Peptides against a protein of PDB entry 4AID. Designs and how they scored, part 5

Target 1, 242 residues: chain A of PDB entry 4AID
Amino acid sequence: FDIKRKTIEWGGKTLVLETGRIARQADGAVLATMGETVVLATAVFAKSQKPGQDFFPLTVNYQEKTFAAGKIPGGFFKREGRPSEKETLVSRLIDRPIRPLFVKGFKNEVQVVVTVLQHDLENDPDILGMVAASAALCLSGAPFMGPIGAARVGWVDGAYVLNPTLDEMKESKMDLVVAGTADAVMMVESEIQELSEEIVLGGVNFAHQQMQAVIDAIIDLAEHAAKEPFAFEPEDTDAIKA

## One batch from the design tools (peptide; made by RFdiffusion4, then SolubleMPNN)

Design b1_p8_4_s1 (from b1_p8_4, 3 letters changed)
Fold by OpenDDE base, seed 5:
Structure b1_p8_4_s1 (fold): chain B 242 residues (1-242), chain A 8 residues (1-8)
Amino acid sequence: as target 1 above (242 residues)
Amino acid sequence: KNKYLYAS
């Protein structure tokens, strides 16, 4: 097994990005860990475009499946079925920032699957899933102009908190999820309780600054483990130039 | 540093 691993300290927690142990049949696969929360992201893309394909067929699926009693405390065997509201929302949170970063004209089918393997009930797997999905895409060789980073920002006791725990979030006046590249904010999603616009904008900036370490970690992992870029010529010269 | 891993 050629296992590559990147470990960083991020918001007072250890973030681990690992590839090469599992899901080797995917174009990219990353096992991401923060605390005792563990997610697997896989990226698969078609090597040809379907005839008559007129849109970019990106599918993102986030899943919080209970694989075993005790891996998600209080998680009973959820029947395989319709995504929960959370799974649907997180799938969109992952989709939104990555979709515009594919090279313009690329219309091969892309599937990103994020599976929660373990949940510690402290670290929400959504942010971890966003990071893992970004990393998996960067490893895949798909024409993806990533990485993205992601961060959750809370406002607790008059301060920004990076990736607050589920318990800290109960006291937070802000649930701000930001995703972006090294150069740009790509997505903001926020739930705010009676905070000024200045505090919220400061939170976006804080998130974007804090996610740079994650972006750099994904780049470092990809430099050592990425597949060769898929040979694709963009249809439009105005595509995001590397 | 090319900030993007995909080089056309």
Scores: peptide ipSAE 0.019, ipTM 0.587, DockQ to the pose 0.310
Fold by OpenDDE base, seed 4:
Structure b1_p8_4_s1 (fold): chain B 242 residues (1-242), chain A 8 residues (1-8)
Amino acid sequence: as target 1 above (242 residues)
Amino acid sequence: KNKYLYAS
């Protein structure tokens, strides 16, 4: 196996991005680990557009497998077949920042699947899933103008906390999820308890600064492990309709 | 240097 791995320290935790061992049949596949939380992201894209495809068919599925459910709060009663509220939410959190980064006119089917393999009850797999999905897309050869980074920011005892643990989040006055490129914030989702706009905006900036290390790690991984870029030229007709 | 891995 040609295993490539990038390891960084991020928010006082070790983030590991690995490719080449699992899901080699995907266009891109990344095993991401933070603490003892482990996710597998896979990216697959069609090599042709379906006839009559009028929109970009991106599907993002975040899922928490039953094998991990023994360590995931509420996992015991997940009925087979419907995503949980969390799975639906996280799928959207991943979708939102990546969707606009595909090359305009690309209408080939893209499927991103993020699977939680292990949960440590400290590190939420959602942020890790966002990072892993970004990395998997960057490795895939799809016309994706990533990477994105992601971060959760808490506000605990009058300070920003990067990727607070589930226990720290109980004391946090903010649950701020940010995703972005190196140059821009692409998505903000926030739940806030009686905080000023200034603190929230500061949290967005903090998140964007802190995710740069992750973006750089994805770039480094992709420089060594990415597939050849898919040869895609947008039809000129889609350039004029913008 | 284009920060994006996909250079069109």
Scores: peptide ipSAE 0.020, ipTM 0.583, DockQ to the pose 0.364
Fold by OpenDDE base, seed 1:
Structure b1_p8_4_s1 (fold): chain B 242 residues (1-242), chain A 8 residues (1-8)
Amino acid sequence: as target 1 above (242 residues)
Amino acid sequence: KNKYLYAS
């Protein structure tokens, strides 16, 4: 197996991005690890557009499998077959920042699946899932103008905390999730307890700065393991209006 | 209150 791995220190934790071992049938596949939390992201895209396709058919599915449920709070009652509220929310968190980054006019089906394989009860798999999905898309050859990075920011004892643990989040006055490219913030999601706008804006900036190391790690992995870019030229839709 | 700051 030609396994490529990138390892970085990120917020006092080791982040590992790996490709080439699992899901080799996907266009892109990344195994991402932080602490003992492990996620698998896969990206698959159709090589042709369906006849009559009028919108971009992107599907993002985040899943916490039942074998990980012994370590996932509240996982015991997942009736097989319906996404939980968390799974639905995280799927949207992944979808929102990546959807605008596809080349305009690309209408081939794209499926991103993020599967939680292991949960350590400290590191939330949502941020890790966002990072892994970005990496899988960058490896796939799809016309995706990524990578994105992602970060969670807490506010604990008057300071910003990068990717707080689930226990640290109990003491946090902020749950701020940010996703972006090297150059821009693409998405902000926040739950805030009576903090100033200045602290929140500072948190967004802190997140965007801290995610650069992740973006660089995805780029480095892609340089060594990405498939050839899919040859896609957008039809000049402006020429049909003349 | 969930403030969506940048909703694309």
Scores: peptide ipSAE 0.014, ipTM 0.543, DockQ to the pose 0.031
Fold by OpenDDE base, seed 2:
Structure b1_p8_4_s1 (fold): chain B 242 residues (1-242), chain A 8 residues (1-8)
Amino acid sequence: as target 1 above (242 residues)
Amino acid sequence: KNKYLYAS
């Protein structure tokens, strides 16, 4: 086993990104840990386009497995089959920032699966899942112009808090999820309670600043563990305009 | 260098 691991301190917590131990059949696979919350992200992409494929077939599935559910707040025995509202929401949170980063004209099927393996009841697996999905894509060789980072920002006692715990979030006047590249914010999702636009915008900037360490960590992991880039050349669409 | 990674 060629196990590669990157560890950083992030928001006063240890973030670990690991590849090479699990899900080796995927194009990219990352085990991500923050506190005792653990997620597995896998990225798989088709090596050919389906005939007549007219759109980019990206599927993102975030899953909280029932074996982890004993440590998931709310203890819902998820019946097999339909994603929960949370799973659907988090799948969209992951999809939104990554979708535009695929090379234009790439229409091979891509599947990103994020599975919550463990929950510590403090660290929400959604942010960790976003980070892990980004890392898995960067390792996969898919034509993905990542990485993205992600962060949650709270507003507690008049200050920004990076990735507040579930308990700290009860006191937070802001639930701000941001995803972005090194250079750009790609996605913002926010729930706010009586905060100024200035504080919210400051929260976006804070998130984008704080996610740089994660982006750098993914790059470092990819430099050591990424597969060779898939040989994809977009069809010269400029030739069709003549 | 992976051509699909954002180069710092």
Scores: peptide ipSAE 0.016, ipTM 0.609, DockQ to the pose 0.728

Design b1_p8_4_s2 (from b1_p8_4 with S1K I5L)
Fold by OpenDDE base, seed 5:
Structure b1_p8_4_s2 (fold): chain B 242 residues (1-242), chain A 8 residues (1-8)
Amino acid sequence: as target 1 above (242 residues)
Amino acid sequence: KNPYLYAS
């Protein structure tokens, strides 16, 4: 197996991005680890557009398998088949920042699947899933103008905390999820408890700064392991509406 | 080089 791995220290935790061992049939596949939380992201895209396709058919599915739930307190046997509320929300969190980064006019089917393989009960797999999905897309050769990074920011004891643990989040006055490119914030989702706008805006900036290391790590991985870029030429009609 | 990674 030609396994490529990138490892960085990120927020006091080891982030590992690995490709080449699992899901080799996908266009892109990344095994991402932070602490003992492990996710697999796969990206698959159609090599042609369906006749009459009028929208970009991107599907993002985040899944927490029951075997990972054995460590989650209160993780009842999830009935196979219907996404939980969390899975639905996280799927949207991944979708929102990546959707606008596909080349305009690209209407081939794209499927991103993020599967939680292991949960350490400290590191939430949602942020890790966002990072892994970004990396998988960058490796796939799809016309995706990524990578995105992602970060969760807490506010604990009057300070920003990058990717707080589930226990730290209990004391946090902020649950701020940010995703962005190197140059831009693409998505903000926030739950705030009695904090000033200044603190929240500072949190967005903090997140964007902290995710640069992840963006750089994805680029480094892609430079060594990405497939050939899919040759896509936008139709002239889509270029004129910019 | 993947042009999409650097197209921003």
Scores: peptide ipSAE 0.404, ipTM 0.904, DockQ to the pose 0.775
Fold by OpenDDE base, seed 3:
Structure b1_p8_4_s2 (fold): chain B 242 residues (1-242), chain A 8 residues (1-8)
Amino acid sequence: as target 1 above (242 residues)
Amino acid sequence: KNPYLYAS
């Protein structure tokens, strides 16, 4: 197996991005680990557009599989075939920042699947899932103008905390999830408890700064393990309006 | 070099 791995220290935790061991049938596949939380992201894209396709058919599915239910809070009650509220929410959190980064005019089917394999009850798999999905897309050769990074920011004891644990989040006055490229914030989702706008904006900036190490790690992994880029030339949509 | 990684 040609296993490529990138390891970084991130917010006082080890982040590992690995490819080449599992899910080789996907266009891109990344096993991401932080602490003992483990996610598998896979990206698959169609090599042609369906006849009559008028929108970009991106599907993002975050899931906590039943085989991991013993290691995932609330996993025991998941009925097959219906996403939980959490799975639906996290799927949207992943979808929102990546959707606008596909090359304009690309209308081939894209499926991103993020599967939680293990949960340590400290590190939330949502942020890890966002990072893994970004990495999987960058490895796939799809016309995706990533990577994105992601971070959660808490406000604990008068300071920003990068990716607070679930226990630290109980004491946090901020649950701020940010995703972005190297140059731009693409998505903000926040729950704030009586904090100034200055602190919140500072949290967005802090997140964007801290995710640069993740973006760089994804780029480094992709430079060593990405598939050949899919040759896609956007149709000149301006020529059809003539 | 993947052109998509450096297009943003």
Scores: peptide ipSAE 0.397, ipTM 0.908, DockQ to the pose 0.812
Fold by OpenDDE base, seed 2:
Structure b1_p8_4_s2 (fold): chain B 242 residues (1-242), chain A 8 residues (1-8)
Amino acid sequence: as target 1 above (242 residues)
Amino acid sequence: KNPYLYAS
């Protein structure tokens, strides 16, 4: 086993990104841990385009395993087979920032699966899932112009808090999820209570600044563990910047 | 060098 691991301190918590132990059949696979929350992200992509494929067939599936989901506050007994509202939402949170980062004209099937393996009841697996998905794609060799980072920002006691715990979020006037590249914010999702636009914008900037450490960690992991990049040349028709 | 990691 060629296990590669990157560990960083991030918002007062240890973030671990690991590859090489699990899901080795995937193009990319990352175990990500923050606190005692653990997710597995896998990325698989087709090596050819289907005949007549006219859109980019990216599928993102965030899943909370029943054994992990049983720890989630609110006790949603997931019936087997249908994504919960949370799973659907988080799948979209992961999809939104990564979709535009694939090389234009790439229409091979891509499947990203994020599976929550453990939940500590403090660290929400959504942010961790976003980070893990980004890392898995960067390791896969897919024509993905990542990484993305992600962060949740709270506003607690008049200050920004990076990735607030579920308990801290009860006191937070802001639930701000941001994803982006090193250079750009790609996605913002926010729920805000009685805060100025200035504080919200400051929260976006704070998130983007704080996610740089994650982006750097993914790059470092990829430099040591990524597969050979998939040789993709877009057709001239797709290379035209509209 | 992975060209995709540094394309942004």
Scores: peptide ipSAE 0.398, ipTM 0.905, DockQ to the pose 0.862
Fold by OpenDDE base, seed 4:
Formats: C-alpha cells, structure tokens, sequence
Structure b1_p8_4_s2 (fold): chain B 242 residues (1-242), chain A 8 residues (1-8)
C-alpha cells in the first residue's frame, strides 16, 4: 500500500489526513483523524455526463455507522433507512461550500460519502468530515477548485475557541461553522446567544485564518497523492446560458 | 500540478 499521510497540530489537537490504505476503489479517499474521532471520506465521479443531464448531480452523504453509534451521543440503533437529522444537516454543511467550486459546466455525477468510523465524544465528526470530503475531492482528480477548509468556532469565557469539544460547546455562546477556500469564505452557519455582530464577524475571520493550516495540509497531501486531473473542457454552450 | 488546486 502506498500510504501517504499529512499530520498537523490544529487547535491543540492532532489532525491526520491519510490516503492509500482504505477505499482505493474510490476516485479519492481520505481517512481523517482528530483526537480519536475518525472519518472516512470518499469521492467518486462519473467519467461521462448522462444524456440529457441539465444540472450538476452532486450528492453528499454524511453517515454515522452503527458500529460507531456505541460512541455517538444519542446512538440509538438508527433504523438503516433514513438519515438522522444530524446526518442530513451535516450532509448539507459539506454540500454548500463544495458545490460552487466545481468547474462550470461539469455535469458528471459526483458522490461524496463521509462515514464516521469512530467518535471520541469530544471532537465532533462534522468539521472533520468537511475537511476529509475536501481532501478526498482534491485527491480524486475531479474538476474541483478546492480545497476548502472548515472550522467550528466557539465563544467561551470571552474568547474564541477553535473546534471546541462537546463539553466546551455546553459553555459556548456561539456555534459558528465556517467553510472556505484560501481566499474566500464560502459558507457560514451559526447559532448565537446574545453576542454582538462584531464578535460573530470576528469569529468568521478567526475561523478563516485557522483553516489555512488545513487547506495547506490538503494541498500538500494532494501534491503527493492526487490522481491525474480529469481532463474537462466545458462546452461553450454553458457560457451562453449564464 | 493539478490545475484545479490552484484555480482559486
């Protein structure tokens, strides 16, 4: 196995991005670890467009497997059929920032699957899943103008906290999830309790600054481990309809 | 170089 790994310290925790050991059948696959939370992201894309495809068919599926459910808070045996509310929300959190970063006119099917393999009850797998999905796409060769980084920001005792633990979040006046490229914020999702707009905007900036190390780590991993870029030339016809 | 990684 040609295992490639990038390790960084991020918010006082070790972030590990690994490829080459698991899910080698995917176009891109990343095993991401933060603390003892572990996620597997896979990216698969069709090499051709379906006849009559008129929209970009991106599907993002975040899922928590039952074997991890014993360590997931509220880990009731999820009936195999419907995503939980959390899984649905996190799937959207991943979808929102990545969707605009595909090359215009690319209408091949793309499937991103993020699977929680382990949960440490401290580090939420959602942020890790966003990072892993970004990395998997960058490794895949898909026409994805990533990477994105992601960060959660809390506000605890009058300070910003990067990726606060589940326990720190109980004391946090802010749950701010930010995703972006090196240069741009792509998505903000926030739940805020009685904080000024200034603190919130500062939180967005803090998140964007803190995610740069993750973006750089994904780039470094991709430079060493990415597949050959998919040769895609958009048809001129999509330029006329914009 | 992956052209997509540096297109932003």
Amino acid sequence: as target 1 above (242 residues)
Amino acid sequence: KNPYLYAS
Scores: peptide ipSAE 0.405, ipTM 0.908, DockQ to the pose 0.826

Design b1_p8_4_s3 (from b1_p8_4 with S1K)
Fold by OpenDDE base, seed 2:
Structure b1_p8_4_s3 (fold): chain B 242 residues (1-242), chain A 8 residues (1-8)
Amino acid sequence: as target 1 above (242 residues)
Amino acid sequence: KNPYIYAS
């Protein structure tokens, strides 16, 4: 086993990104841990385009396994087979920022699966899932112009809080999820209570600044563990700006 | 160099 691991301190918590132990049959696979919340992200992509494929066939599936779901606040006994509302929402949160970062003209099937393996009841696996998915794609060799980082920002006691705990979120006037590259914000999702636009914009900036450490961590992991990049030549009109 | 990850 060639296990590679990157560990950083992030918002007062330890973030661990690990590859090489599990799901080695995937193009990319990352175990991500924050606190005691653990997710597995896998990325698989087809090595050829299907005949007549006219759209980019990206599928993102966020799943909370039944054994982990028993620890999720709200106790939704997921019936086998249908994604919950939360799973659907988080799948979209992961999809939104990554979809535009694939090389234009790439229409090979891509499947990203994020599986919650453990939940600590403090750290929401959604942000961790976004980070893990980004890392898995970067390791896969897929023509993905990542990484993305992600962060949740709260507003607690008149201050920004990076990735507030579920308990801190009860006191937060803001639930702001941001995803982006090193250079750009790609996605914002927010629920806000009685806050100024200035505070919200400041929260986006705070998130984007704080996710740089995650982006750097993914890059570092990729430098040590990424597969050979898939040889994809976009049509001349879609040239990667090197 | 990974052309995708390091594409600016």
Scores: peptide ipSAE 0.328, ipTM 0.862, DockQ to the pose 0.832
Fold by OpenDDE base, seed 4:
Structure b1_p8_4_s3 (fold): chain B 242 residues (1-242), chain A 8 residues (1-8)
Amino acid sequence: as target 1 above (242 residues)
Amino acid sequence: KNPYIYAS
């Protein structure tokens, strides 16, 4: 196995991005670890467009497997059929920032699957899943103008906290999830309790600054481990409809 | 170089 790994310290925790050991059948696959939370992101894209495809068919599926459910808060045996509310929400959190970053006119099917393999009850797998999905796409060769980084920001005892633990979140007046590229914020999702707009905007900036290390780590991993870029030239017809 | 990840 040609295992490539990038390790960084991020918010006082070790973030590990690994490829080459698992899910080698995917176009991109990343095993991401933060603390003892572990996620597998896979990216698969079709090498051709379906006849009559009129929209970009991106599917993002975040899932928590039952073997991890013994360590997931509220880990009721999810009936195999419907994503939980959390899985649905996190799938959207991943989808929102990545969807705009595909090359215009690319209408090949793309599937991103993020699977929680382990949960430490401290580090939420959602942020880790966003990072892993970004990395998997960058490794895949898909026409994805990533990477994105992601961060959760809390506000605890009058300070910003990067990726607060589940316990720290109980004391946090802010649950701010930010995703972005090196240069731009792509998505903000926030739940805020009685904080000024200034603190919230400062939180967005803090998140964007803190995610740069993750973006750089994904780039470094991709430089060593990415597949050959998919040769895609958009048809001129999509330029006229913009 | 992956042209997509450096297109920004």
Scores: peptide ipSAE 0.335, ipTM 0.880, DockQ to the pose 0.840
Fold by OpenDDE base, seed 5:
Structure b1_p8_4_s3 (fold): chain B 242 residues (1-242), chain A 8 residues (1-8)
Amino acid sequence: as target 1 above (242 residues)
Amino acid sequence: KNPYIYAS
């Protein structure tokens, strides 16, 4: 196996991005690890557009398998087949920042699947899933103007905390999820408890700064492991509406 | 060079 791996220290935790071992049939596949939380992201895209396709057919599916939930207290046997509320929300969190980064006019089917393989009960797999999905897309050769990074920011004891643990989040006055490119914030999702706008805006900036290391790590991985870029030329009609 | 992830 030609396994490529990038490892960084990120928020006091080891982030590992690995490709080449699992899901080799996908266009892109990344195994991402933070602490003992492990996710697999796969990206698959059609090499042609369906006749009459009028919208960009991107699907994002985040899944927490029951075997990963075996460590989660109160993790009932999820009935196979229907996404939980969390899985639905996280799927949207991944979708929102990546959707606008596809080249305009690209209407080939794209499927991103993020599967939680292991959960350490400290590191939430949602942020890790966002990072892994970004990496998988960058490796795929799809016309994706990524990478995105992602970060969760807490506010604990009067300070910003990058990717707080589930226990730290209990004491946090902020649950701020940010995703962005190197240059721009693409998505903000926030739950705030009695904090000033200044603190929240500072949290967005903090997140965007902290995710740069992840963006750089994805780029480094892509330089060594990405497939050839899919040759896509936007139709002239889509270029004029910019 | 990947024109998508390295777009200048």
Scores: peptide ipSAE 0.346, ipTM 0.871, DockQ to the pose 0.824
Fold by OpenDDE base, seed 3:
Structure b1_p8_4_s3 (fold): chain B 242 residues (1-242), chain A 8 residues (1-8)
Amino acid sequence: as target 1 above (242 residues)
Amino acid sequence: KNPYIYAS
């Protein structure tokens, strides 16, 4: 197996991005680990557009599989075939920042699947899932103008905390999830408890600064393990309006 | 070099 791995220290935790061991049938596949939380992201894209396709058919599915239910809070009650509220929410959190980064005019089917394999009850798999999905897309050769990074920011004891644990989040006055490219914030989702706008904006900036190390790690992994880019030329949509 | 990941 040609296993490529990138390891960084991130917010006082070890982040590992690995490719080449599992899910080799996907266009891109990344096993991401932080603490003992483990996710598998896979990206698959169609090599042609369906006849009559008028929109970009991106599907993002975050799932916590039943085989991991013993290591995932609430996993025992998941009925096959219906996403939980959490799975639906996290799927949207992953979808929102990546959707606008596909090359304009690309209408081939894209499927991103993020599967939680293990949960340590400290590190939330949502942020890790966002990072893994970004990495999988960058490895796939799809016309994706990533990577994105992602971070959760808490406000604990009068300071920003990068990717607070689930226990630290109980004491946090802020649950701020940010995703972005190297240059831009693409998505903010926040729950705030009586904090100033200055602190919240500072949290967005803090997140964006802290995710640069993740973006760089994804780029480094992609330089060593990405597939050849899919040859896609956007149709000149300006020529059809003539 | 993947042109997509360096185009942003």
Scores: peptide ipSAE 0.321, ipTM 0.875, DockQ to the pose 0.817

